Peptides against a protein of PDB entry 5ZKO. Designs and how they scored, part 29

Target 1, 44 residues: chain A of PDB entry 5ZKO
Amino acid sequence: SASNPRKFSEKIALQKQRQAEETAAFEEVMMDIGSTRLQAQKLR

## One batch from the design tools (peptide; aimed at target 1 F8 K11 Q19)

Design b2_p26_2_s3 (made by RFdiffusion4, then SolubleMPNN; from b2_p26_2, 15 letters changed)
Fold by OpenDDE base, seed 1:
Order: C-alpha cells, then structure tokens, then sequence
Structure b2_p26_2_s3 (fold): chain B 44 residues (1-44), chain C 44 residues (1-44), chain A 26 residues (1-26)
C-alpha cells in the first residue's frame, strides 16, 4: 500500500532518534567513568 | 566514593539493556521493510 | 564494540533512506 513509505520514514526517524540517545548515553557513561578515574588518581 | 563502581556497573548494565532493546527494534524495522518488499514483489 | 554497532546502524539507516527515496521516485 502507498502508506508504506510514510510508515518507513517514521520508523527511520525513530531509529535515528534512538541512535542519538544511545550515543549520548554511552558518552555520558564513559565521561563518568573517566572523571571518577581521574579523581581517584588525584587522591593518590 | 566506594559506591561509584556499583553505580557504574548498574549504568553499564542499563546501557547494555538499552542497546539490546534498540537493536531488537532496529531488526524489527528491517524485517518489516524486508517483508513488505517481498509482499510487493509477490503482488507483481 | 558499541561505537562499531552505532556506525553499523548509521550505515543501515542510510541504506534504508536510499531505498525509501528510490521507492518514492517510482
């Protein structure tokens, strides 16, 4: 049906959003780990 | 603080879960597109 | 590993966008 391209466009947009959220969450975790490691090094 | 490793392990576990869910959702989208394409080909 | 997965998904999204554009042109 002609509605398939629209549904696919919406699904692609959602996947792009999820990709951005996954990237941001990964960067946040890595930053938190890095900062904690740096703080622990400064206390030694 | 000593609670950071536990918090980090929890954050990493949650991130892995999110990644798995997003991967599953992506695979579902790919399957939907593939099935729709196959159906369209069968109707031709 | 995570970055490679993100990049793979990016490539697959781009392929889907290309296929969508091709389907809209027909």
Amino acid sequence: as target 1 above (44 residues)
Amino acid sequence: as target 1 above (44 residues)
Amino acid sequence: MVQLRIEKRKQEIAELEKKLAEAEAE
Scores: peptide ipSAE 0.246, ipTM 0.651, DockQ to the pose 0.193
OpenDDE base, seeds 2, 3, 4, 5: peptide ipSAE 0.244, 0.112, 0.222, 0.234; ipTM 0.660, 0.532, 0.631, 0.650; seed 2 fails the geometry check

Design b2_p26_2_s4 (made by RFdiffusion4, then SolubleMPNN; from b2_p26_2, 15 letters changed)
Fold by OpenDDE base, seed 1:
Structure b2_p26_2_s4 (fold): chain B 44 residues (1-44), chain C 44 residues (1-44), chain A 26 residues (1-26)
Amino acid sequence: as target 1 above (44 residues)
Amino acid sequence: as target 1 above (44 residues)
Amino acid sequence: LVQERIARRKQEIAELEKKLEEEKAA
């Protein structure tokens, strides 16, 4: 059915959004770990 | 703000959940494409 | 490990896009 390509394109767009969110969440975790390490170093 | 190591583990757990959800969504799209192709083949 | 996962997701999206183009051509 000709309607399938539209639905698939919407699902792909959602996957791209989720990928961006996953990347951002990963970068946030890494930044938080880095900040914690920096703070611990400053207190030494 | 001392980012509690517990918060890191929670964030990692959330990342694993996101991974599983994204995988499931990908597999669903692939299955839908496969089903469409199978239906098209049956109608030939 | 996370970087490998991100790379896999990029490949999955590329595969979906390829299949979408195949569906448009059908």
Scores: peptide ipSAE 0.302, ipTM 0.734, DockQ to the pose 0.207
OpenDDE base, seeds 2, 3, 4, 5: peptide ipSAE 0.302, 0.264, 0.300, 0.299; ipTM 0.732, 0.677, 0.732, 0.732; seed 4 fails the geometry check

Design b2_p26_3_s2 (made by RFdiffusion4, then SolubleMPNN; its pose is not in this set)
Fold by OpenDDE base, seed 1:
Structure b2_p26_3_s2 (fold): chain B 44 residues (1-44), chain C 44 residues (1-44), chain A 26 residues (1-26)
Amino acid sequence: as target 1 above (44 residues)
Amino acid sequence: as target 1 above (44 residues)
Amino acid sequence: AAEKRREYEKLAEQKRLKQMVAEEER
């Protein structure tokens, strides 16, 4: 079947979206860790 | 509650694993595009 | 050559749009 270049473009776009979402989730986790660390330092 | 650093380390490790898996999936899609392009060039 | 450039630019734009949507969902 003719590999429709539109289908590849769609796959790449979806993959880039997932990578951006995963990066966002990572940044959220890192922010939570940073906030918790700051709170723990204030309790000392 | 004391944010157990072990739980944060686990979250970071899981997130890094997911990012690596998403990168591998992206590389696979790019390889498939490359292969299809090479096949299309051979048919010309 | 010009057609390939246009296809590349469209793909780059689609990636950018998908990234912007994912960032706005945060």
Scores: peptide ipSAE 0.178, ipTM 0.602, DockQ to the pose 0.086
OpenDDE base, seeds 2, 3, 4, 5: peptide ipSAE 0.170, 0.167, 0.159, 0.139; ipTM 0.602, 0.610, 0.598, 0.590; seeds 3, 4 fail the geometry check

Design b2_p26_3_s3 (made by RFdiffusion4, then SolubleMPNN; its pose is not in this set)
Fold by OpenDDE base, seed 4:
Structure b2_p26_3_s3 (fold): chain B 44 residues (1-44), chain C 44 residues (1-44), chain A 26 residues (1-26)
Amino acid sequence: as target 1 above (44 residues)
Amino acid sequence: as target 1 above (44 residues)
Amino acid sequence: AAELAREKAKLAEQKKLKQLEAEEKA
């Protein structure tokens, strides 16, 4: 299908959404690591 | 499961991989857009 | 906190998509 500019803009928008979600997931992983480290330090 | 530093490193590595894959997918979309635009310009 | 960030990201992009649809109809 010949993608028109709107279809391209939609693809870009959806891809930006996915990138933002991946960033948020990464931040969650880092927070989990940080909290675990802090908890381990409190037990030392 | 108490994630050890190695497990954390693995999580970070996997998430970095996912982010890189999302970036590559975005670049592919942009290349498709660019190619389509160039083709349209050649026909004008 | 990250779940809320994902939800905010989804909502923001949905709004962006709606704006793009509105711009084409205008």
Scores: peptide ipSAE 0.221, ipTM 0.644, DockQ to the pose 0.030
OpenDDE base, seeds 1, 2, 3, 5: peptide ipSAE 0.217, 0.218, 0.215, 0.215; ipTM 0.638, 0.639, 0.638, 0.641; seed 3 fails the geometry check

Design b2_p26_3_s4 (made by RFdiffusion4, then SolubleMPNN; its pose is not in this set)
Fold by OpenDDE base, seed 4:
Structure b2_p26_3_s4 (fold): chain B 44 residues (1-44), chain C 44 residues (1-44), chain A 26 residues (1-26)
Amino acid sequence: as target 1 above (44 residues)
Amino acid sequence: as target 1 above (44 residues)
Amino acid sequence: ARKKRRERRKLAEQKELKQMEAKEKA
């Protein structure tokens, strides 16, 4: 009885978690870029 | 001279690639789940 | 097939990171 619904739900949950982690990492990088640009503008 | 704009563009490109990869992995998992459900329905 | 694709991607990502570090040292 191969397709345990629990295993599919767990796989979906794990993939959603990875996507959220990658989104958070992207947002962090964009914030760092934004803050660095703002700091560079303040130093001009 | 810390914030090389080239490094930022490269960080953004790398993060976009990671996001695209996680999206493709999610789509593959969803396709596998969909095909398994369809096969299980055919066996009923 | 999936494991081999993930390994190829990780290897590409490591090569890109190494190219970034090499350009920074350069």
Scores: peptide ipSAE 0.220, ipTM 0.643, DockQ to the pose 0.026
OpenDDE base, seeds 1, 2, 3, 5: peptide ipSAE 0.216, 0.208, 0.216, 0.204; ipTM 0.629, 0.648, 0.633, 0.635; seed 2 fails the geometry check

Design b2_p26_4 (made by RFdiffusion4)
Pose (drawn by RFdiffusion4):
Structure b2_p26_4 (pose): chain A 43 residues (1-43), chain B 44 residues (1-44), chain P 26 residues (1-26)
Amino acid sequence: ASNPRKFSEKIALQKQRQAEETAAFEEVMMDIGSTRLQAQKLR
Amino acid sequence: as target 1 above (44 residues)
Amino acid sequence: TEEMEEYTEEMEEYTEEMEEITEEME
């Protein structure tokens, strides 16, 4: 499972992990401005 | 073909070089992250 | 010979797919 044998299974796993990370990465970058506005509220 | 060499030895050395750089900068931003969490006490 | 040609084709597909995934990650 974590280490497949077939190349097709390996590609599918790499594409799955890549999609998860890009979904999570594009969320952290999505609302950075909301955090950047908090500093203007604090200062 | 500069960033994409032909020989596998040149490719491996290139990945090793980049990994050393990426890790060196990562070990810097995460290192003094404690000094930033201490600055947070000043606000509260 | 036919099984070796299929395996070479799977290796080429795997190398191309891995190169595309690396380029997307960059």

Design b2_p26_4_s2 (made by RFdiffusion4, then SolubleMPNN; from b2_p26_4, 18 letters changed)
Fold by OpenDDE base, seed 3:
Structure b2_p26_4_s2 (fold): chain B 44 residues (1-44), chain C 44 residues (1-44), chain A 26 residues (1-26)
Amino acid sequence: as target 1 above (44 residues)
Amino acid sequence: as target 1 above (44 residues)
Amino acid sequence: SKKEEELKKELEKYAKEMARLAKERA
């Protein structure tokens, strides 16, 4: 039915949003790691 | 010990790989959906 | 997420070790 395509499109949109949020969170952690490494290097 | 930084870097590398695999899988599904829509349009 | 929390915990361990190494070299 025509409702299936709409519900499917919503699921895809939600999946894209979640993936983007997970990517952003991962990048934030990676930047923190980079910053910590830089700080540690300055302490040496 | 010097082993801790190396193990940490390995965990980060594995996480990056997993994220790339998840992204690729999602893109494959999206392409399949697009192809199916195109085929359905050609049959009309 | 659980993954983010795990990575943050590992970062803390890394930072502590790097600080120890820096003190030993100073």
Scores: peptide ipSAE 0.119, ipTM 0.561, DockQ to the pose 0.115
OpenDDE base, seeds 1, 2, 4, 5: peptide ipSAE 0.092, 0.115, 0.111, 0.095; ipTM 0.568, 0.583, 0.572, 0.572; seed 1 fails the geometry check

Design b2_p26_4_s3 (made by RFdiffusion4, then SolubleMPNN; from b2_p26_4, 15 letters changed)
Fold by OpenDDE base, seed 3:
Structure b2_p26_4_s3 (fold): chain B 44 residues (1-44), chain C 44 residues (1-44), chain A 26 residues (1-26)
Amino acid sequence: as target 1 above (44 residues)
Amino acid sequence: as target 1 above (44 residues)
Amino acid sequence: EEEEKEREEEEKKYAEEMERLAKERA
């Protein structure tokens, strides 16, 4: 049976998108922590 | 107000776990594609 | 009590962010 390379390519693309989204979420968490630290420094 | 560094550390740890899980899922997808290709080659 | 409220607000922000990410994936 012939493989469907287009479907495999789509599956890889969707998984790469998920990895990019998790990276963006991590960066947002780090930004929030950085902002909280900056606010705490201003209040001191 | 005092920051809670323990909560920040937990948040970072959970996000790192998510990134690792998405990486593992990507590797599993690539293994499945590789297995499918190998099966197709054996049937030719 | 204030420290507990700050912890709850931060947990809520993280949950909202994770929900946003889940919706973007769909």
Scores: peptide ipSAE 0.181, ipTM 0.643, DockQ to the pose 0.023
OpenDDE base, seeds 1, 2, 4, 5: peptide ipSAE 0.137, 0.151, 0.140, 0.125; ipTM 0.602, 0.612, 0.602, 0.589

Design b2_p26_4_s4 (made by RFdiffusion4, then SolubleMPNN; from b2_p26_4, 17 letters changed)
Fold by OpenDDE base, seed 5:
Structure b2_p26_4_s4 (fold): chain B 44 residues (1-44), chain C 44 residues (1-44), chain A 26 residues (1-26)
Amino acid sequence: as target 1 above (44 residues)
Amino acid sequence: as target 1 above (44 residues)
Amino acid sequence: EEKEKEKEEEKKKYAEEKKRLAEERA
């Protein structure tokens, strides 16, 4: 089937969006870890 | 609830894995585009 | 010559769409 360049560009955009969302989710996890470490330090 | 450091390390590992998988999916899309461009160049 | 112009226009459209997609994600 004929490669539609517009469909490829759309796929690239969607993949880039997913990467950004996964990065944000990673940062959230890291913040949760940081918060927990800070709480543990306050209790010692 | 007590922060389990083992659970946080596991969450980090899972997020790193997701980022790697999304990168691989992006590279696949880019390869498909590259292949299509190469085919279009050969026909022109 | 006409084929070369058409190729250049297609490259411009692709670059513009890539820019649009980058802006939509930002």
Scores: peptide ipSAE 0.205, ipTM 0.630, DockQ to the pose 0.021
OpenDDE base, seeds 1, 2, 3, 4: peptide ipSAE 0.203, 0.196, 0.176, 0.183; ipTM 0.648, 0.631, 0.602, 0.599; seeds 2, 3 fail the geometry check

Design b2_p26_5_s3 (made by RFdiffusion4, then SolubleMPNN; its pose is not in this set)
Fold by OpenDDE base, seed 3:
Structure b2_p26_5_s3 (fold): chain B 44 residues (1-44), chain C 44 residues (1-44), chain A 26 residues (1-26)
Amino acid sequence: as target 1 above (44 residues)
Amino acid sequence: as target 1 above (44 residues)
Amino acid sequence: EEEKKKKKEKEKREEEEKLQKIKEEV
């Protein structure tokens, strides 16, 4: 039964956490790309 | 072996998709909250 | 520094477990 305001706040908190985790995972991927580019430049 | 540019682009695309899905789920939660608030106002 | 990292990892795991319970209830 979806109508409790507490359940909405909990849903929002959960979704914000997931968004933060996905952002962190994206930043990690971008850092790995940056490191690979730097290594490729050192090998030239 | 993390060094393939194609694999980086695939990882970025996947992470962007996940971020978009989490955003859509957040918007759905916010819409449900808005609907509940509107119903509560109509019952007053 | 390692002890601070372990404490933060434990806190994250406890928060994830709470959030799984919320996900099952919704």
Scores: peptide ipSAE 0.260, ipTM 0.639, DockQ to the pose 0.046
OpenDDE base, seeds 1, 2, 4, 5: peptide ipSAE 0.250, 0.250, 0.250, 0.242; ipTM 0.632, 0.632, 0.633, 0.627

Design b2_p26_6_s1 (made by RFdiffusion4, then SolubleMPNN; its pose is not in this set)
Fold by OpenDDE base, seed 5:
Structure b2_p26_6_s1 (fold): chain B 44 residues (1-44), chain C 44 residues (1-44), chain A 26 residues (1-26)
Amino acid sequence: as target 1 above (44 residues)
Amino acid sequence: as target 1 above (44 residues)
Amino acid sequence: EEEELKEQEKLKQLEAEQAAERARRE
């Protein structure tokens, strides 16, 4: 079963999309932490 | 809702794990492509 | 060989598009 190179390109594209989504989710978590820390500092 | 620092650390750890899993899945796809290319070259 | 070259070009285009999408989020 010579997996058509088209199938590999699609598989790579999908995996790179997932990597970008997980990176964005990590950045969102870091922003939430930063915002919470800034709010806590303003209330002190 | 002061999200406990424990909850943030847990969220970060989970996102780092997901990033590592998606990276490993990408490397697996690249290995499969490399193996297919090597097999095609041996059959030529 | 021509089909393999076209697919390598398509892979390079997909990689460039995703690099651009990542750069928009930073």
Scores: peptide ipSAE 0.185, ipTM 0.682, DockQ to the pose 0.074
OpenDDE base, seeds 1, 2, 3, 4: peptide ipSAE 0.178, 0.176, 0.101, 0.176; ipTM 0.677, 0.684, 0.633, 0.682

Design b2_p26_6_s2 (made by RFdiffusion4, then SolubleMPNN; its pose is not in this set)
Fold by OpenDDE base, seed 3:
Structure b2_p26_6_s2 (fold): chain B 44 residues (1-44), chain C 44 residues (1-44), chain A 26 residues (1-26)
Amino acid sequence: as target 1 above (44 residues)
Amino acid sequence: as target 1 above (44 residues)
Amino acid sequence: EEKKLREEEKLKQMEAEQAARTEALA
């Protein structure tokens, strides 16, 4: 069966996009957790 | 609960490593498919 | 505190999803 290079390159591009989105979401969650902890410390 | 900046940076580093490993796996698949196609063309 | 707990669970879900993707490619 002929492997379609265009399909593979498209899959790689989609995967790289997913990785970038996941990184951004991860950093956002970490920032929010960090900010919440800092606020809690200010109240003590 | 104390937020440890070191723990956050470590988790981000691990996530970046996973993303790099996944990218390498896709690139390897593309290389293998490309080489197989080139070999098939040489036989024609 | 509820927001913090929710974000920690979201982080855990993202880590699990990434692990599952890596396993699917192996």
Scores: peptide ipSAE 0.224, ipTM 0.669, DockQ to the pose 0.022
OpenDDE base, seeds 1, 2, 4, 5: peptide ipSAE 0.224, 0.229, 0.216, 0.227; ipTM 0.673, 0.680, 0.665, 0.673; seeds 1, 2, 5 fail the geometry check

Design b2_p26_6_s3 (made by RFdiffusion4, then SolubleMPNN; its pose is not in this set)
Fold by OpenDDE base, seed 5:
Structure b2_p26_6_s3 (fold): chain B 44 residues (1-44), chain C 44 residues (1-44), chain A 26 residues (1-26)
Amino acid sequence: as target 1 above (44 residues)
Amino acid sequence: as target 1 above (44 residues)
Amino acid sequence: EKEKLREEERLKQLEAEQAAREAAER
């Protein structure tokens, strides 16, 4: 059965969503590191 | 508790691994689409 | 970056093909 091109586009859309979520999670980690660094500087 | 920078580096490493896995999954989907397209062209 | 751009262009072509199919189903 020819893979329905509709299924491929859905797979791609889902994959792009996952990539965006992973990017957002990375940005959140970087913000948390930044905030911790600022707190450590204030205690100094 | 100041988030241990060691814990942050581990979080970053894990996030980079996830991004690489998601990229590989996307490339796999694109290869599958490409192969289907080539098969459809050979049948014409 | 060039590979990502080619991938985005191909994605855009697939999205356009989907939109064309959805338009043909109306």
Scores: peptide ipSAE 0.173, ipTM 0.673, DockQ to the pose 0.041
OpenDDE base, seeds 1, 2, 3, 4: peptide ipSAE 0.140, 0.169, 0.153, 0.110; ipTM 0.687, 0.667, 0.647, 0.611

Design b2_p26_7 (made by RFdiffusion4)
Pose (drawn by RFdiffusion4):
Structure b2_p26_7 (pose): chain A 43 residues (1-43), chain B 44 residues (1-44), chain P 26 residues (1-26)
Amino acid sequence: ASNPRKFSEKIALQKQRQAEETAAFEEVMMDIGSTRLQAQKLR
Amino acid sequence: as target 1 above (44 residues)
Amino acid sequence: EEEIEEFYEELEELEEEIEELEEELE
């Protein structure tokens, strides 16, 4: 499972992990401005 | 073909070089992250 | 995604070439 044998299974796993990270990465970068506005509220 | 060499030895050395650079910068931002969490006490 | 597919296609071709060479040696 974590280490498949077939190359097709390996590609599917790499694409799955990549999609998860990009979904999570594009969420952290999505609302950075909301955090950048907090500093202007604090200063 | 500069960033994409032909020989596999050159490819491996290139990945090793980049990995050393990426890890070196990562070990710097995460290193003094404690000094930033201490600055947070000043606010509260 | 395309770079991942190209990388694993190259690895699959190299594995097939290694199996063919092993059969020729046997």

Design b2_p26_7_s1 (made by RFdiffusion4, then SolubleMPNN; from b2_p26_7, 18 letters changed)
Fold by OpenDDE base, seed 4:
Structure b2_p26_7_s1 (fold): chain B 44 residues (1-44), chain C 44 residues (1-44), chain A 26 residues (1-26)
Amino acid sequence: as target 1 above (44 residues)
Amino acid sequence: as target 1 above (44 residues)
Amino acid sequence: DEKIKAKYAKQKEAEERRREEERARR
């Protein structure tokens, strides 16, 4: 069963990748909201 | 463009849901690793 | 803003760790 630690390390690495992608998508949405708010303020 | 705030609120809600699902998947992977480590320690 | 900065810092650390793990696998 010595291949289990490598498979777990790979699962953790993939999970950290997904969490990083979800964080990037969150930052993109927040930047889009911030940009839209700034544009709406400039049009007043 | 008044429908933008509702679409942003919906995007944020969907992103929070995805982050919660990713957190639950991370906790499951960590519990699986913890259980496997405990089993490997019991077999020594 | 602090939550976004803290998430960005954690993302950068996770990316650095993946790059180090990828280098250790070559």
Scores: peptide ipSAE 0.250, ipTM 0.663, DockQ to the pose 0.025
OpenDDE base, seeds 1, 2, 3, 5: peptide ipSAE 0.233, 0.246, 0.231, 0.231; ipTM 0.596, 0.671, 0.663, 0.663

Design b2_p26_7_s2 (made by RFdiffusion4, then SolubleMPNN; from b2_p26_7, 17 letters changed)
Fold by OpenDDE base, seed 2:
Structure b2_p26_7_s2 (fold): chain B 44 residues (1-44), chain C 44 residues (1-44), chain A 26 residues (1-26)
Amino acid sequence: as target 1 above (44 residues)
Amino acid sequence: as target 1 above (44 residues)
Amino acid sequence: SSEIEAKYAAQEEAEKKKAEKEKKEK
């Protein structure tokens, strides 16, 4: 079937969305670690 | 509950793996576009 | 912590980028 540039653009957008979600999820994990470290410091 | 650094490290490793998989999926989409462009050029 | 705030800001920007892509998908 012929290439559909619009469909490719949509696929790229979806992949970029997913990459942004995975980045946000990684950053959330890092915030949890940071918060835990801060709490541990306050308890010392 | 106490922070478990091993669990955090595992979460980070998993998130990094997912990011790599999403990057690979994006590259696959870009290869499909490239292949389509090359085919279109050969037909001209 | 400036690091936590920086991580929050980065996550917010990632979510904004996500939302932008969802809007472009329509």
Scores: peptide ipSAE 0.084, ipTM 0.634, DockQ to the pose 0.021
OpenDDE base, seeds 1, 3, 4, 5: peptide ipSAE 0.079, 0.079, 0.083, 0.081; ipTM 0.629, 0.620, 0.604, 0.628

Design b2_p26_7_s4 (made by RFdiffusion4, then SolubleMPNN; from b2_p26_7, 14 letters changed)
Fold by OpenDDE base, seed 5:
Structure b2_p26_7_s4 (fold): chain B 44 residues (1-44), chain C 44 residues (1-44), chain A 26 residues (1-26)
Amino acid sequence: as target 1 above (44 residues)
Amino acid sequence: as target 1 above (44 residues)
Amino acid sequence: SSKIEEKYAKEEEKEKKKEEEEKEKE
């Protein structure tokens, strides 16, 4: 069955959303690291 | 509990792996679109 | 890859154009 091009655009849109979510999750992890480092520095 | 820096480096590595996997999945979808278009053009 | 983004942008533009054309026909 010919994969309808509209189904591909939808798949791409979903994949771009996933990439954005993964980027946001990465930024959150980096913020947590930054906060932990700041707390560790304040305790010294 | 002091978040051990080793645990954060592991989280970052995992997140970078996810980003690479998501990029690969996007490239696969784009290749499928390209192949479908090429097939449609050849049938024309 | 910038080439993949360019291909995506072209697909998205075509999809938006089709969606606008479908909205104008209703």
Scores: peptide ipSAE 0.134, ipTM 0.603, DockQ to the pose 0.031
OpenDDE base, seeds 1, 2, 3, 4: peptide ipSAE 0.127, 0.079, 0.089, 0.114; ipTM 0.644, 0.614, 0.609, 0.610

Design b2_p26_8 (made by RFdiffusion4)
Pose (drawn by RFdiffusion4):
Structure b2_p26_8 (pose): chain A 43 residues (1-43), chain B 44 residues (1-44), chain P 26 residues (1-26)
Amino acid sequence: ASNPRKFSEKIALQKQRQAEETAAFEEVMMDIGSTRLQAQKLR
Amino acid sequence: as target 1 above (44 residues)
Amino acid sequence: EELEEEIEELFEELEELEEEIEELEE
């Protein structure tokens, strides 16, 4: 499972992990401005 | 073909070089991250 | 999308090299 044999299974796993990270990465970068505005509220 | 060499030895050395650079900068931002969490006490 | 294409290309090259190795062993 974590280490497949077939190359097709390996490609599918790499694409799955890539999609998860990009989904999580594009969430952290999505609302950075909301955090950047908190500093203007604090200063 | 500069960033994309032909020989596999040149490719491996290139990945090793980049990994050393990426890890060196990562070990810097995460290192002094404690000094930033201490600055947070000043606010509260 | 470009990274997925690069992953497919690398794994197609690896699958072709594994088939060539099996043929040489036979």

Design b2_p26_8_s1 (made by RFdiffusion4, then SolubleMPNN; from b2_p26_8, 18 letters changed)
Fold by OpenDDE base, seed 5:
Structure b2_p26_8_s1 (fold): chain B 44 residues (1-44), chain C 44 residues (1-44), chain A 26 residues (1-26)
Amino acid sequence: as target 1 above (44 residues)
Amino acid sequence: as target 1 above (44 residues)
Amino acid sequence: DKENALLKQRYEKEKELEELKKKLEE
């Protein structure tokens, strides 16, 4: 099937979006860890 | 529920893995574009 | 990641060139 550059561009755009979403999820987890550490410090 | 640092470490490891997988998928798409371009250049 | 940033930069350049090509074909 003929290579459609527009389809590749669409795939890249989707991949960029996924990477951004994964980064956001990572940051959320890191904030949760930070909050937990802060709570643990208050209890000591 | 008590914060389990081991569980958080596991979440971080999984997120890093996902980001690496997404990066690899992005690189694959970019290589496909590169290959298509190279083929198009040979036909010109 | 630096590598991803470079890949993105290349993509953006390629996209720009493609758009320029389209404009020349119109």
Scores: peptide ipSAE 0.077, ipTM 0.501, DockQ to the pose 0.021
OpenDDE base, seeds 1, 2, 3, 4: peptide ipSAE 0.062, 0.116, 0.064, 0.068; ipTM 0.446, 0.534, 0.493, 0.468; seeds 2, 3 fail the geometry check

Design b2_p26_8_s2 (made by RFdiffusion4, then SolubleMPNN; from b2_p26_8, 19 letters changed; failed a check: too like the target's own chain)
Amino acid sequence: DKEFALLKQRYQLEEELERKRREEEE

Design b2_p26_8_s3 (made by RFdiffusion4, then SolubleMPNN; from b2_p26_8, 18 letters changed)
Fold by OpenDDE base, seed 4:
Structure b2_p26_8_s3 (fold): chain B 44 residues (1-44), chain C 44 residues (1-44), chain A 26 residues (1-26)
Amino acid sequence: as target 1 above (44 residues)
Amino acid sequence: as target 1 above (44 residues)
Amino acid sequence: EKEFALLKEEMEKEEEKEKKKKKEEE
């Protein structure tokens, strides 16, 4: 069920939360790449 | 688990797409607020 | 910057409406 935020403040708060979650997911992917690169360098 | 570099580029591309979609959704919410303000000003 | 000012104004109006509802239930 699409939670329809009844308040503009709630709409913005939810959108800010989604942006923060997507940023955290991006950082996690970049850390995974960095860790993989570091492991590949240690194996050479 | 074989870290296929092709999988990383795909993960980054998908994450960039999600960030762009969340930015567009934020801009839409801000346009809704601006429109509500404009309507309230026209009623004064 | 202007977008956040609009958000702050709408949040303040929502708070004022909530205060009015509490006064109408008393």
Scores: peptide ipSAE 0.175, ipTM 0.598, DockQ to the pose 0.020
OpenDDE base, seeds 1, 2, 3, 5: peptide ipSAE 0.162, 0.107, 0.162, 0.170; ipTM 0.593, 0.556, 0.588, 0.594

